# Peptides against a protein of PDB entry 6RO1: the designs that were tried, part 4

Target 1, 216 residues: chain A of PDB entry 6RO1
Amino acid sequence: LGKEIEEYIHKPKYCLPFLQPGRLVKVKNEGDDFGWGVVVNFSKKSNVKPNSGELDPLYVVEVLLRCSKESLKNSATEAAKPAKPDEKGEMQVVPVLVHLLSAISSVRLYIPKDLRPVDNRQSVLKSIQEVQKRFPDGIPLLDPIDDMGIQDQGLKKVIQKVEAFEHRMYSHPLHNDPNLETVYTLCEKKAQIAIDIKSAKRELKKARTVLQMDEL

## One batch from the design tools (peptide; made by RFdiffusion4, then SolubleMPNN)

Design b1_p8_4_s1 (from b1_p8_4, 7 letters changed)
Fold by OpenDDE base, seed 5:
Structure b1_p8_4_s1 (fold): chain B 216 residues (1-216), chain A 8 residues (1-8)
Amino acid sequence: as target 1 above (216 residues)
Amino acid sequence: MKGEIILK
């Protein structure tokens, strides 16, 4: 269910309007979870499908990501790797295919004009960490329907199934469905994502009010 | 905070 929503969100037709500089995004590449990064820029590359001759535009987003220092030493030939949990890492601008965006936040950050200095890149990590501290329940996600304007009936049915499952889960603990654990784990992740979106939208509204109060 | 949280 969370993965099904991700399959809509990462589609260029839906996410491109939200890939402005400073947008918080999550990047996941196969087994590599980079967590939250910040959009720097995006580009459309014309690609020709080798088998059909059809124009298949590749969308590449430059994302400032926390990378392992070990992977950066080999960066001339190897893809950047995410920082280990206990590693400080280093913030690097990484070109990412748009379909590798696992989440898009409603939060945008101001980014330094020049990201060539390490200190400017590391300042963005501090800003991400400050955002995470303001959102203990998780960084707010864009709502696929309300914020992203996705009208796909498949997505609406998925969301309705999630909401109906969450409502059933909270109103009636179904004591006896043996598929509950797998559905619960997927729906707890999705309920947690939806709760995280809703809590984080509330905290963002609070944090915006606090920032407006600190500018007065 | 050096970052404006811009809701868009």
Scores: peptide ipSAE 0.126, ipTM 0.807, DockQ to the pose 0.158
Fold by OpenDDE base, seed 2:
Structure b1_p8_4_s1 (fold): chain B 216 residues (1-216), chain A 8 residues (1-8)
Amino acid sequence: as target 1 above (216 residues)
Amino acid sequence: MKGEIILK
């Protein structure tokens, strides 16, 4: 469900109006989760499709992200890496393709006008941490329908399923159980085990199919 | 545009 919403919100036609300087956004690039960063600017780049010659505009957002210091020592050609949990890291302005935005917050911060000084960049990390303290249940998201104005019927059906799930979750007798967190953790563990079993069965089936093709 | 501006 969350991933299905991400497939809508990261589309330039929906998210560009909300990529103002100071907007909180989450950035994820494949296996690299940068967590929450702050929009500095965005730009439209002219791109030409290699096969059709058609103009396919690329949208790049400059996001202030917490990066590993190791990734900063290597030349401007290496992709920035997220700071490790135990690392202090350093806040850097990273050019990010707009489709790598996994979430957009309703929160917008004031940022320093000059982000060249390290102290100015690190001050933004303190501001993100302060917002996280104010929202212990998580930084609030833009509503895809009410805030972003997305009219897609596929998204509306996803939201209705989320709302119906949440309603059932809150109406469940376990909602008043002081052990609710323990029950949720157990449900998440069971769901993860079910995914892992399904993955392992798929890999085993692929391995058997390859072996059967080598025997034919 | 709905959005909360958080002061530094």
Scores: peptide ipSAE 0.159, ipTM 0.847, DockQ to the pose 0.580
Fold by OpenDDE base, seed 1:
Structure b1_p8_4_s1 (fold): chain B 216 residues (1-216), chain A 8 residues (1-8)
Amino acid sequence: as target 1 above (216 residues)
Amino acid sequence: MKGEIILK
């Protein structure tokens, strides 16, 4: 279910309008999970398919990611690797294909104008960590329907199945398995926090609409 | 926080 939503949101057709500088995104390349990074910019590269002559545009996003210091020593020949869990790592600007975005946050950060100094890049890691502290149950995602405007009926059916599964999970307590209660309490907390975040986003959108109405 | 968090 989460993977099925990912297959929609990483498509350039849907995600490109949300890849502004400072947007929080999660990057995964095969087995390498970089976790949360920050969009610096994106570019469209024209690629010509060698066999058909068809224009297949490649979308590359530059993302500030937490990389291992070991992978940076060989940066001329090897792809950047994610920092180990116990490693501090170093924030690097990495070119990423847009389809490698596993999540897109509703959160956008202010980023330094110059990301060449290490201290400026590491300041963004501190900002990500502060966002994670404010959202202990996870960084808030863009809503694929309400925020991203995805009209695909396949995605709507996936979301309805998730909501119906959550609703069945809440309305039919399966037998008193204490492991189920822990998962239910975590899912109830996540659902309540998602509702509270949706409410807080509505209040912040109202407050921003009020601030935008006061600037007009 | 030194950075503005913009929720969109």
Scores: peptide ipSAE 0.132, ipTM 0.805, DockQ to the pose 0.162
Fold by OpenDDE base, seed 4:
Structure b1_p8_4_s1 (fold): chain B 216 residues (1-216), chain A 8 residues (1-8)
Amino acid sequence: as target 1 above (216 residues)
Amino acid sequence: MKGEIILK
């Protein structure tokens, strides 16, 4: 289910409007999970398919990522590797293909204008860590329907399945109450609770936005 | 503080 949502979100037609400087994004490349980074900028590159002559535009986003210092020593030819869990690592600006974005946050950070100094890049890591402390249940995601405006019926069906699964996890207290509330009333309550969770997430998002502006 | 968290 999470992977099925990712297949929509990482598409340029949906995500590009949200790749502003300071946007929190999660980057994953095959087996390498970089975790949360911060968008610096993005660019459209003209690409011509060698076999068809068709224009296939490549979208590259520059992301501040926590990289292993070992991988940076070979940086002339090798792809950056994520920092180990126990490693300090170093924040680097890494060019990432847009389809490698596994998540996009509703959170944007202020970034220093000059990212050449190591201290300026490391200050952004401190800001990410502060966001993680403020969101112990995880960094808030953009809603693909409400925030990103994705109208695809396949995605809507995936979201409905996720919401129905989450609702089943939370609405099963360990009490075997045998009351056959009809499948319809459960579906309507599920739809309403999904709306209420979505509304509560939006209100929590707004309330935390206001509280965080007053504390910074 | 230098880090405005803009939740948008």
Scores: peptide ipSAE 0.131, ipTM 0.801, DockQ to the pose 0.180

Design b1_p8_4_s2 (from b1_p8_4, 6 letters changed)
Fold by OpenDDE base, seed 2:
Structure b1_p8_4_s2 (fold): chain B 216 residues (1-216), chain A 8 residues (1-8)
Amino acid sequence: as target 1 above (216 residues)
Amino acid sequence: MKGEIIIK
């Protein structure tokens, strides 16, 4: 469900109006989760499709992200890496393709006009941490329908499923259980175990299929 | 904007 919503919100036709300076966004690049960063600017780049010669515009957003200091020592050609949980890291302006935005917040921060000084960049991290303290249940997201104006029927069906799931979750007798967090943690653990069993069964089936092909 | 929370 969350991933299905991401497939809509990261599309330039929907998200570009909301990529103002100071907007909180989540950035994820493959296995690298940067968490929450702050939009500095965005740009449209002319791109030509290699096979058709058609203009396919690329959208790049400059996002202030918490990066590993190790990734900053290597020349401007290496992709920035997210700071480790135990690392302080450093806030850097990173050019990000718009489709790598995993979430867009309703929150917009005031940012320093000059982000060249390290102290100005690090001040924005303090502001993000303050927002996280104000929203203990998580930083609020833009509503894809009411805020972003997305009219796609596929998204509306996803949202209806989320709302129906949430309604069932909150209407459940366990919602009033003081052990609800423990029940959720147990449900998540059971769901993860079920995924791991399914993965292991797929790998075992692949290994057996390879062995059977080597025996033929 | 709709849904915009500005933190100063």
Scores: peptide ipSAE 0.260, ipTM 0.870, DockQ to the pose 0.821
Fold by OpenDDE base, seed 3:
Structure b1_p8_4_s2 (fold): chain B 216 residues (1-216), chain A 8 residues (1-8)
Amino acid sequence: as target 1 above (216 residues)
Amino acid sequence: MKGEIIIK
């Protein structure tokens, strides 16, 4: 279900309008989960090499991501690696193919104009951590229908299945299976979280104001 | 923009 939604939102035709500087995005490349990063810029690379039958323009987004320090020592030709869970890491601007975006937040940050200094890049990590602290239930996502305007019937059916699953999960008294209670309390938390985030997002959206991190 | 929350 989550992955099926990702297959829609990572498509350039849907996500490109939302890839402004400061947009929070989640990046995943195969086994490498970078977590939440911040869009710096995006570019259209026309890979019109006349001899490669792939006419489709590649879209690359520059994302400020928490990378391992090991990946910084490796030559400019090696792919950046995510910081290990126990590692501090370093924020680096990484060129990411747009289809590797696993999530797009409704949150957009102010970013430093100059990201060459390490301190300026690390300040953005602090801002991400502050956002995560303000949203203990998870960073708010763009709604693929209400925010992104995706009209695809396949996506609507996926969302309806999610909503129906969530509704059934709340309406069925799960008898005392402690393992189910844990999954359901996690899913109930997640769905109550989704409701509370949707409510909070609606209130924040109504304000039409730029919020300070301390005003959240 | 729709769904945008801007945080300073």
Scores: peptide ipSAE 0.261, ipTM 0.874, DockQ to the pose 0.689
Fold by OpenDDE base, seed 5:
Structure b1_p8_4_s2 (fold): chain B 216 residues (1-216), chain A 8 residues (1-8)
Amino acid sequence: as target 1 above (216 residues)
Amino acid sequence: MKGEIIIK
């Protein structure tokens, strides 16, 4: 279900309007989880499918990501790797295919005009960490329906199943379903994603209130 | 935009 929601969100037809400079996004490439980064820019590249001759536009988003310093030394030939958990890492602008966006935040950051200096890139990491401190329950996600305007009935059915499952999990501890562990692991991930969406919506409401208080 | 928060 979280992965099923991700399969809608990362589609260019839905996410492109939200890929403005400063937008917080999560990037995951196969086994490499970069976590939260910041959109710098995006580009549409015309691509021709080699087998059909059909125009298949490639969408590349430049994302400021926390990368391993080891991968940066080899960056002339190798793809950037995420910073290790205990590593400080370095913020780098990485070209990312749009379908590798695992989440899109409702949060946008101010970014420095010049991201060539290391200090300017590292300042954005501090800003991400400040956002994470403001949102202890997780960085707020865009709502696929309310914010992104996704009208797909498949997604609505997925969300309704998540909500109905969460409601059942919270209202009736399923004491007797033998598939509980597999359902619980999938549903802890789902409940975590929907708790993340719901906590993120609450923290979004709080952060709007704080920003309105700082503008007064 | 809907759902947008800008943090400076």
Scores: peptide ipSAE 0.240, ipTM 0.867, DockQ to the pose 0.694
Fold by OpenDDE base, seed 1:
Structure b1_p8_4_s2 (fold): chain B 216 residues (1-216), chain A 8 residues (1-8)
Amino acid sequence: as target 1 above (216 residues)
Amino acid sequence: MKGEIIIK
């Protein structure tokens, strides 16, 4: 279910309008989970398929990611690796193919104009950590329908199945399986968090509407 | 934009 939503949101057709500088994104490359990073910019590269002559545009996003210091020593020959959990790591601007974006946040940060100094890059890590403190239950995601405007019927069916599964979990307590209670408590927390995020988005929309009314 | 939270 979460992976099926990912297959839609990482498509350039849907995500490109949301890849503004400062957008929080999650990057995963095979087994390497970089976690949350910040979009710096994106570029479209023209690629020609060698066998068909068809133009297959490659979309590359530059993302500020927390990288292992060990992987940076070999940066001329090896791809950047994510920082170990217990490692501080170093924030680096990494070129990422757009299909490697596993999540896109509703959060957009202010970023320094010059990201060449290490201190400016590390300041963005502090900002990510502050966002994580403000959202203890997880960084808020873009809604694929309401925010991203995805009209695909396959995605709507996936979301309806998730909502119907959540609703069935709440309306029909299956027998007292203690493993179900843990999944229920996690899903109740996620649904309460989704309600609280919808409420906080409504309050932020009200606060932004108030701020936009004060700027008019 | 819809769904945008700007943190300064």
Scores: peptide ipSAE 0.248, ipTM 0.866, DockQ to the pose 0.657

Design b1_p8_4_s3 (from b1_p8_4, 6 letters changed)
Fold by OpenDDE base, seed 1:
Structure b1_p8_4_s3 (fold): chain B 216 residues (1-216), chain A 8 residues (1-8)
Amino acid sequence: as target 1 above (216 residues)
Amino acid sequence: MKGEILIK
């Protein structure tokens, strides 16, 4: 279910309008989970398929990612690796193919104009950590329908199945399987968090409407 | 934009 949503949101057709500088994104490359990073810029590269002559445009996003210091020593020959959990790491600008974006946040950060100094890059890590403190239940995601405007019927069916599964979990407690209670408590927390995020988004929309009314 | 939270 979460992976099925990911297959839609990482498509350039849907995500490109949301890849502004400062956008929080999650990057995963195979087994390497970089976690949350910040968009710096994106570019379209023309690629020609060698066998068909068809133009297959590649989309590359430059993302500030928390990288292992060990992987940076060999940066001329090896791809950047994510920082270990217990490692501080170093924030680096990494070119990422757009299909490697596993999540896109509704959060957009202010970023320094010059990201060449290490201190400026590390300041962005502090900002990510502050966002994580403000959202203890997880960084808020863009809604694929309401925010991203995805009209795909396959995605709508996936979301309806998730909502119907959540609703069935709440309306029909199947028998006291202690493994179900753990999944239920996690899903109740997630749904309460989704309600609290919807409430917080409504309050932020009200606060933004108030701030926009004070700027008019 | 819809769904945008700007944090300064």
Scores: peptide ipSAE 0.295, ipTM 0.883, DockQ to the pose 0.656
Fold by OpenDDE base, seed 2:
Structure b1_p8_4_s3 (fold): chain B 216 residues (1-216), chain A 8 residues (1-8)
Amino acid sequence: as target 1 above (216 residues)
Amino acid sequence: MKGEILIK
């Protein structure tokens, strides 16, 4: 469900109006999760499709992200890496393709006009951390329908499924159970065990298939 | 904007 919503919100036709300087956004690039960053600017790049010669515009957003200091020592050609949980990291302006935005917040920050000084960039990290303290249940998201104006029927069906799931979750007798957190933790553990069993069965099947191919 | 929370 969350991933299905991401497939809509990261589309330039929907998200570009909300990519103002100071907008909180989440950035994820494959296995690299940068978490929450702040929009600095965006640009439209002319791109030509290699096979058709058609103009396919690329949208690049400059996002202030918490990066590993190790990734900053290597030349401007290496992709920035997210700071490790135990690392302080450094806030850097990173050019990000718009489709790598996994979430867009309703929160917009005031940012320093000059982000060249390290202290100005690090001040924005303090502001993000302050917002996270104000929203212990998570930084609020833009509503895809009411805020972003997305009219896609596929998205509306996804939202209706989320709402129906949430309604069933909150209407469940366990919602009034003081042990609800314990029940959720047990459900998450059971779900993780089921995933791990499924993964292990797939790996075992692959290993057996390789062994059978070596025996043929 | 709709839904915008501005933090100073």
Scores: peptide ipSAE 0.298, ipTM 0.884, DockQ to the pose 0.806
Fold by OpenDDE base, seed 4:
Structure b1_p8_4_s3 (fold): chain B 216 residues (1-216), chain A 8 residues (1-8)
Amino acid sequence: as target 1 above (216 residues)
Amino acid sequence: MKGEILIK
């Protein structure tokens, strides 16, 4: 279910309007989970399919990601690697294909105008960590229907299945099912995505209220 | 825009 939602969200036709500078996005490349990063910009590259001559536009987003310092030493030819859990890492601007975006947050950050200095890039990591403290249940996601305007009936059916599953899990005290742990682990991952969408809408309403209070 | 939390 989470992966099925991802297959809609990462499509350029849906996500491009939300890839503004400062947008929080999650990047995953195969086995490499970079976690949350910040959009710097995006570009459309003309790509011609070598065998058909068909124009297949590639979309590249530059994302500030927490990278391993070890992977940066070989940076002339090797793809950046995510920082290890116990590593400090370094924030780098990494060009990412748009289909590698596993999540898009409702949160946008102010970013420094000049990201060439290391300190300016590392300041963005502090801002991400502050967002994570404000959202202990996880960084809020964009709603694919209400925020992103995705009208696809396949996605609507996936979301309805997630919501119906969550509702059953909360309505039935499964207190006595020995398969509860396996169900819970699969449910928590699925539930977290629908909770993240629903919590994002609630926290969007709250955070808009907080920003209005700091401007008064 | 719909769906934006701006954090300074």
Scores: peptide ipSAE 0.292, ipTM 0.880, DockQ to the pose 0.675
Fold by OpenDDE base, seed 3:
Structure b1_p8_4_s3 (fold): chain B 216 residues (1-216), chain A 8 residues (1-8)
Amino acid sequence: as target 1 above (216 residues)
Amino acid sequence: MKGEILIK
């Protein structure tokens, strides 16, 4: 279900309008989960090499991501790797193919104009951590229908299945299967989170003003 | 924009 939604939102035709500087995005490349990063810029690369039958333009988004320090040493030749869970890491601007975006937040940050200094990049990590602290239930997502305007019937059916699953999960008294309780508490947390985020997003959206991180 | 929360 989550992955099925990702297959829609990562498509350039849907996500490109939302990839402004400061947009929070989640990046995943195969086994490498970078978590939440911040869009710096995006570019259209026309891979019109006359000899590759792939006429489709590649879209690359520059995302400020928490990378391992090892990635910095090999950055000239190797792809950036995510910071390990126990590692501090360093914020780096990483070129990411747009289809590797696993989530797009409704949150957009102010970012420093110059991201060349390490301190300016690390300040953005502090801002992400402050956002995460303000949204304990998780960083608010763009709604693929209401915010992104995706009209695809396949997506609508996926969302309806999610909503129907959530509704059934709340309406059925799950008798004491401890394994179901764990999945259901995770899903209930996620659904309560989705409700609380939707509520918080509605209240923040009503403000129509740029909020300070301390005003959240 | 729709769904945007801008934080300073």
Scores: peptide ipSAE 0.287, ipTM 0.883, DockQ to the pose 0.689

Design b1_p8_5_s1 (from b1_p8_5, 3 letters changed)
Fold by OpenDDE base, seed 2:
Structure b1_p8_5_s1 (fold): chain B 216 residues (1-216), chain A 8 residues (1-8)
Amino acid sequence: as target 1 above (216 residues)
Amino acid sequence: SLKEILIK
């Protein structure tokens, strides 16, 4: 189900308007999971299909990603590799094909204007880690329908299946729980909080208001 | 110093 949603959101016709500098995106390349990075910019490259002469535009997004230090030494010829879990790594600007974006966040960070200094790039990693700390259940995603405006009926059917599956997964264990009322009250509170968060996010989107999350 | 998290 998550992979089926990914097949829609990584399409240039849907995602390009949301690839602004500072946007949090998740990058996967084959077996390499880079996790969350930050968009620096994107470019359209003219590509000519070798057999038809038709213009097939390639979209490349430059993403600041946590890379292994080993991959940086060979940067002229080898693809960047993700940092190992036990490795500090280094934040590098990596050119990524747009279809390798596995997720797009509703979160957009401020990024330094000059990313040439290592300290400026590493400061962005600290910002990502702080966002992750604030969202222990995961970094919030753009809604593909409400935020990205995807009208595809295939996607709507996928979302309906996800919602129905989640509803069944939550309803089935609860049917035998003697604390059902307490769990219902907690689920209603969680649902209300989710509605309030969705409403607050919509109001923020309308207001173009930079929520400076002040230093708490 | 958490600079500006823009939610858009």
Scores: peptide ipSAE 0.058, ipTM 0.807, DockQ to the pose 0.154
Fold by OpenDDE base, seed 5:
Structure b1_p8_5_s1 (fold): chain B 216 residues (1-216), chain A 8 residues (1-8)
Amino acid sequence: as target 1 above (216 residues)
Amino acid sequence: SLKEILIK
């Protein structure tokens, strides 16, 4: 279900309008989870499909990601790797294909105009970490329907299935498994957060007001 | 301090 939603969100048709500088995005490449990064810019590259001659535009987003220092020492041709959990890492601007965006946040940060200095890039990591502290249950996501305006009936059916599954999970008496209580409290928190996000989203959509979060 | 903007 989460992956099915991701398949809609990462489509250029839907996500490109939301890839503004400072947007928080989650990047995952196969086994490599970079976690949350910040959009710097995006570019459209013309790609010609070798077999059809059809123009298949590739969309590349430049994202500030926490990378391992080991991966940065290796040649400009090697793919950046995520920082290890215990590693400080280094923030780098990494070109990412748009389909590798696993999540898009409703949060947008101010970023330094010049990202060439290491200190400016590392300041953005501090800002991401502060956002994560403010959202202990997870960084808020864009709503694919209410925020991104996706009208696809397939997505609506997926969301209805998620809501129905969540409702069924909450309606089942989990009397006997202590591990289920932790999963259900996490699910209840996630559903309450999703409801609170949806309600806050309805209010914010009505208000057209950019909530400036106070000074980070 | 970078001001975060919640943009929908």
Scores: peptide ipSAE 0.059, ipTM 0.810, DockQ to the pose 0.197; fails the geometry check
Fold by OpenDDE base, seed 4:
Structure b1_p8_5_s1 (fold): chain B 216 residues (1-216), chain A 8 residues (1-8)
Amino acid sequence: as target 1 above (216 residues)
Amino acid sequence: SLKEILIK
């Protein structure tokens, strides 16, 4: 279910408007999980498929990622590798294909104008770590419907299934109630209310976090 | 610093 949502959000049609400088994004390439990084910029490259003449535009996002120092030694020929959990790593600007974005946060960071100095890149890592401390349950995601405006009915059905599953998982005491259909309709309404409350709590948390930031 | 974090 989470992977099915990912298949929508990483599409250029939906995600490009949200790839502003400073946006937190999660990058995953096959087995390599880079975790959370920060968007620097994106570019559209014209790609012509040699066999069909079809224009297949490639979208590349430059993302500041925590990379292994070992992978940086071979950076001329090899793809950057994520830093190990036990190593400090180094923040590096990595060109990433847009479809490798596994998540997009509602959080944006201020980034230094000059990312050439190592200290400026490492300052952004400190900012990511500060965001992670403020969100112990995980960095907040953009809502694919409310924030990203995705109208696809397939995505709406996936979200409804996720919410129904989450509701069943948290409603452990009600597994013995024979009125499953009435509970399902109440679960759909409560899931919709939980979406609306989660949306309203996100809006309130956005507003409160902005207000707390103006006070600090 | 809190000033570096925007939620938009």
Scores: peptide ipSAE 0.059, ipTM 0.802, DockQ to the pose 0.172
Fold by OpenDDE base, seed 1:
Structure b1_p8_5_s1 (fold): chain B 216 residues (1-216), chain A 8 residues (1-8)
Amino acid sequence: as target 1 above (216 residues)
Amino acid sequence: SLKEILIK
């Protein structure tokens, strides 16, 4: 479901109006997840489709991303790689094809005017980390319908399925209780105690009936 | 203070 939404939001016809400088975006390239970065700028490049001769414009967004320091040494020939989890990394401005945007945030940051100094780029990482601290459940996303204005009926159906799934998950609070097994075990114990009380009452009634038959 | 602009 999240991937199906991604296939809509990364389309230039929908996302370009929201790619302002300072917009938080998530970047994923094949197996490489860069996580959250900040839009610096975007450009339209003319491209010609090799098979049809049709003009297919390529959209490139410059995104400030946390990159591995190892990947920066060969920056002339090798694509930037994401920083390892245990690595501090370095913030770099990376040209990214717009279709590699996996998420777009409602959050927009102020960015330094000059991103050439390392300290200015690293200050943006501190800003991203502060946003992440404020949103422990995740950085808020643009709503594809309400915020991005996507009218596609396919997307509306996907969102309705997500909302229906979430509503089912939350409308049954017992199913989301990590103690559901303990609640079921307690309910089974209560049911067993109720059966045992009912059996003990039946045995007491039988014993009373036997005592009444010996007095007749 | 992060001047967060939530621009919807």
Scores: peptide ipSAE 0.060, ipTM 0.795, DockQ to the pose 0.167

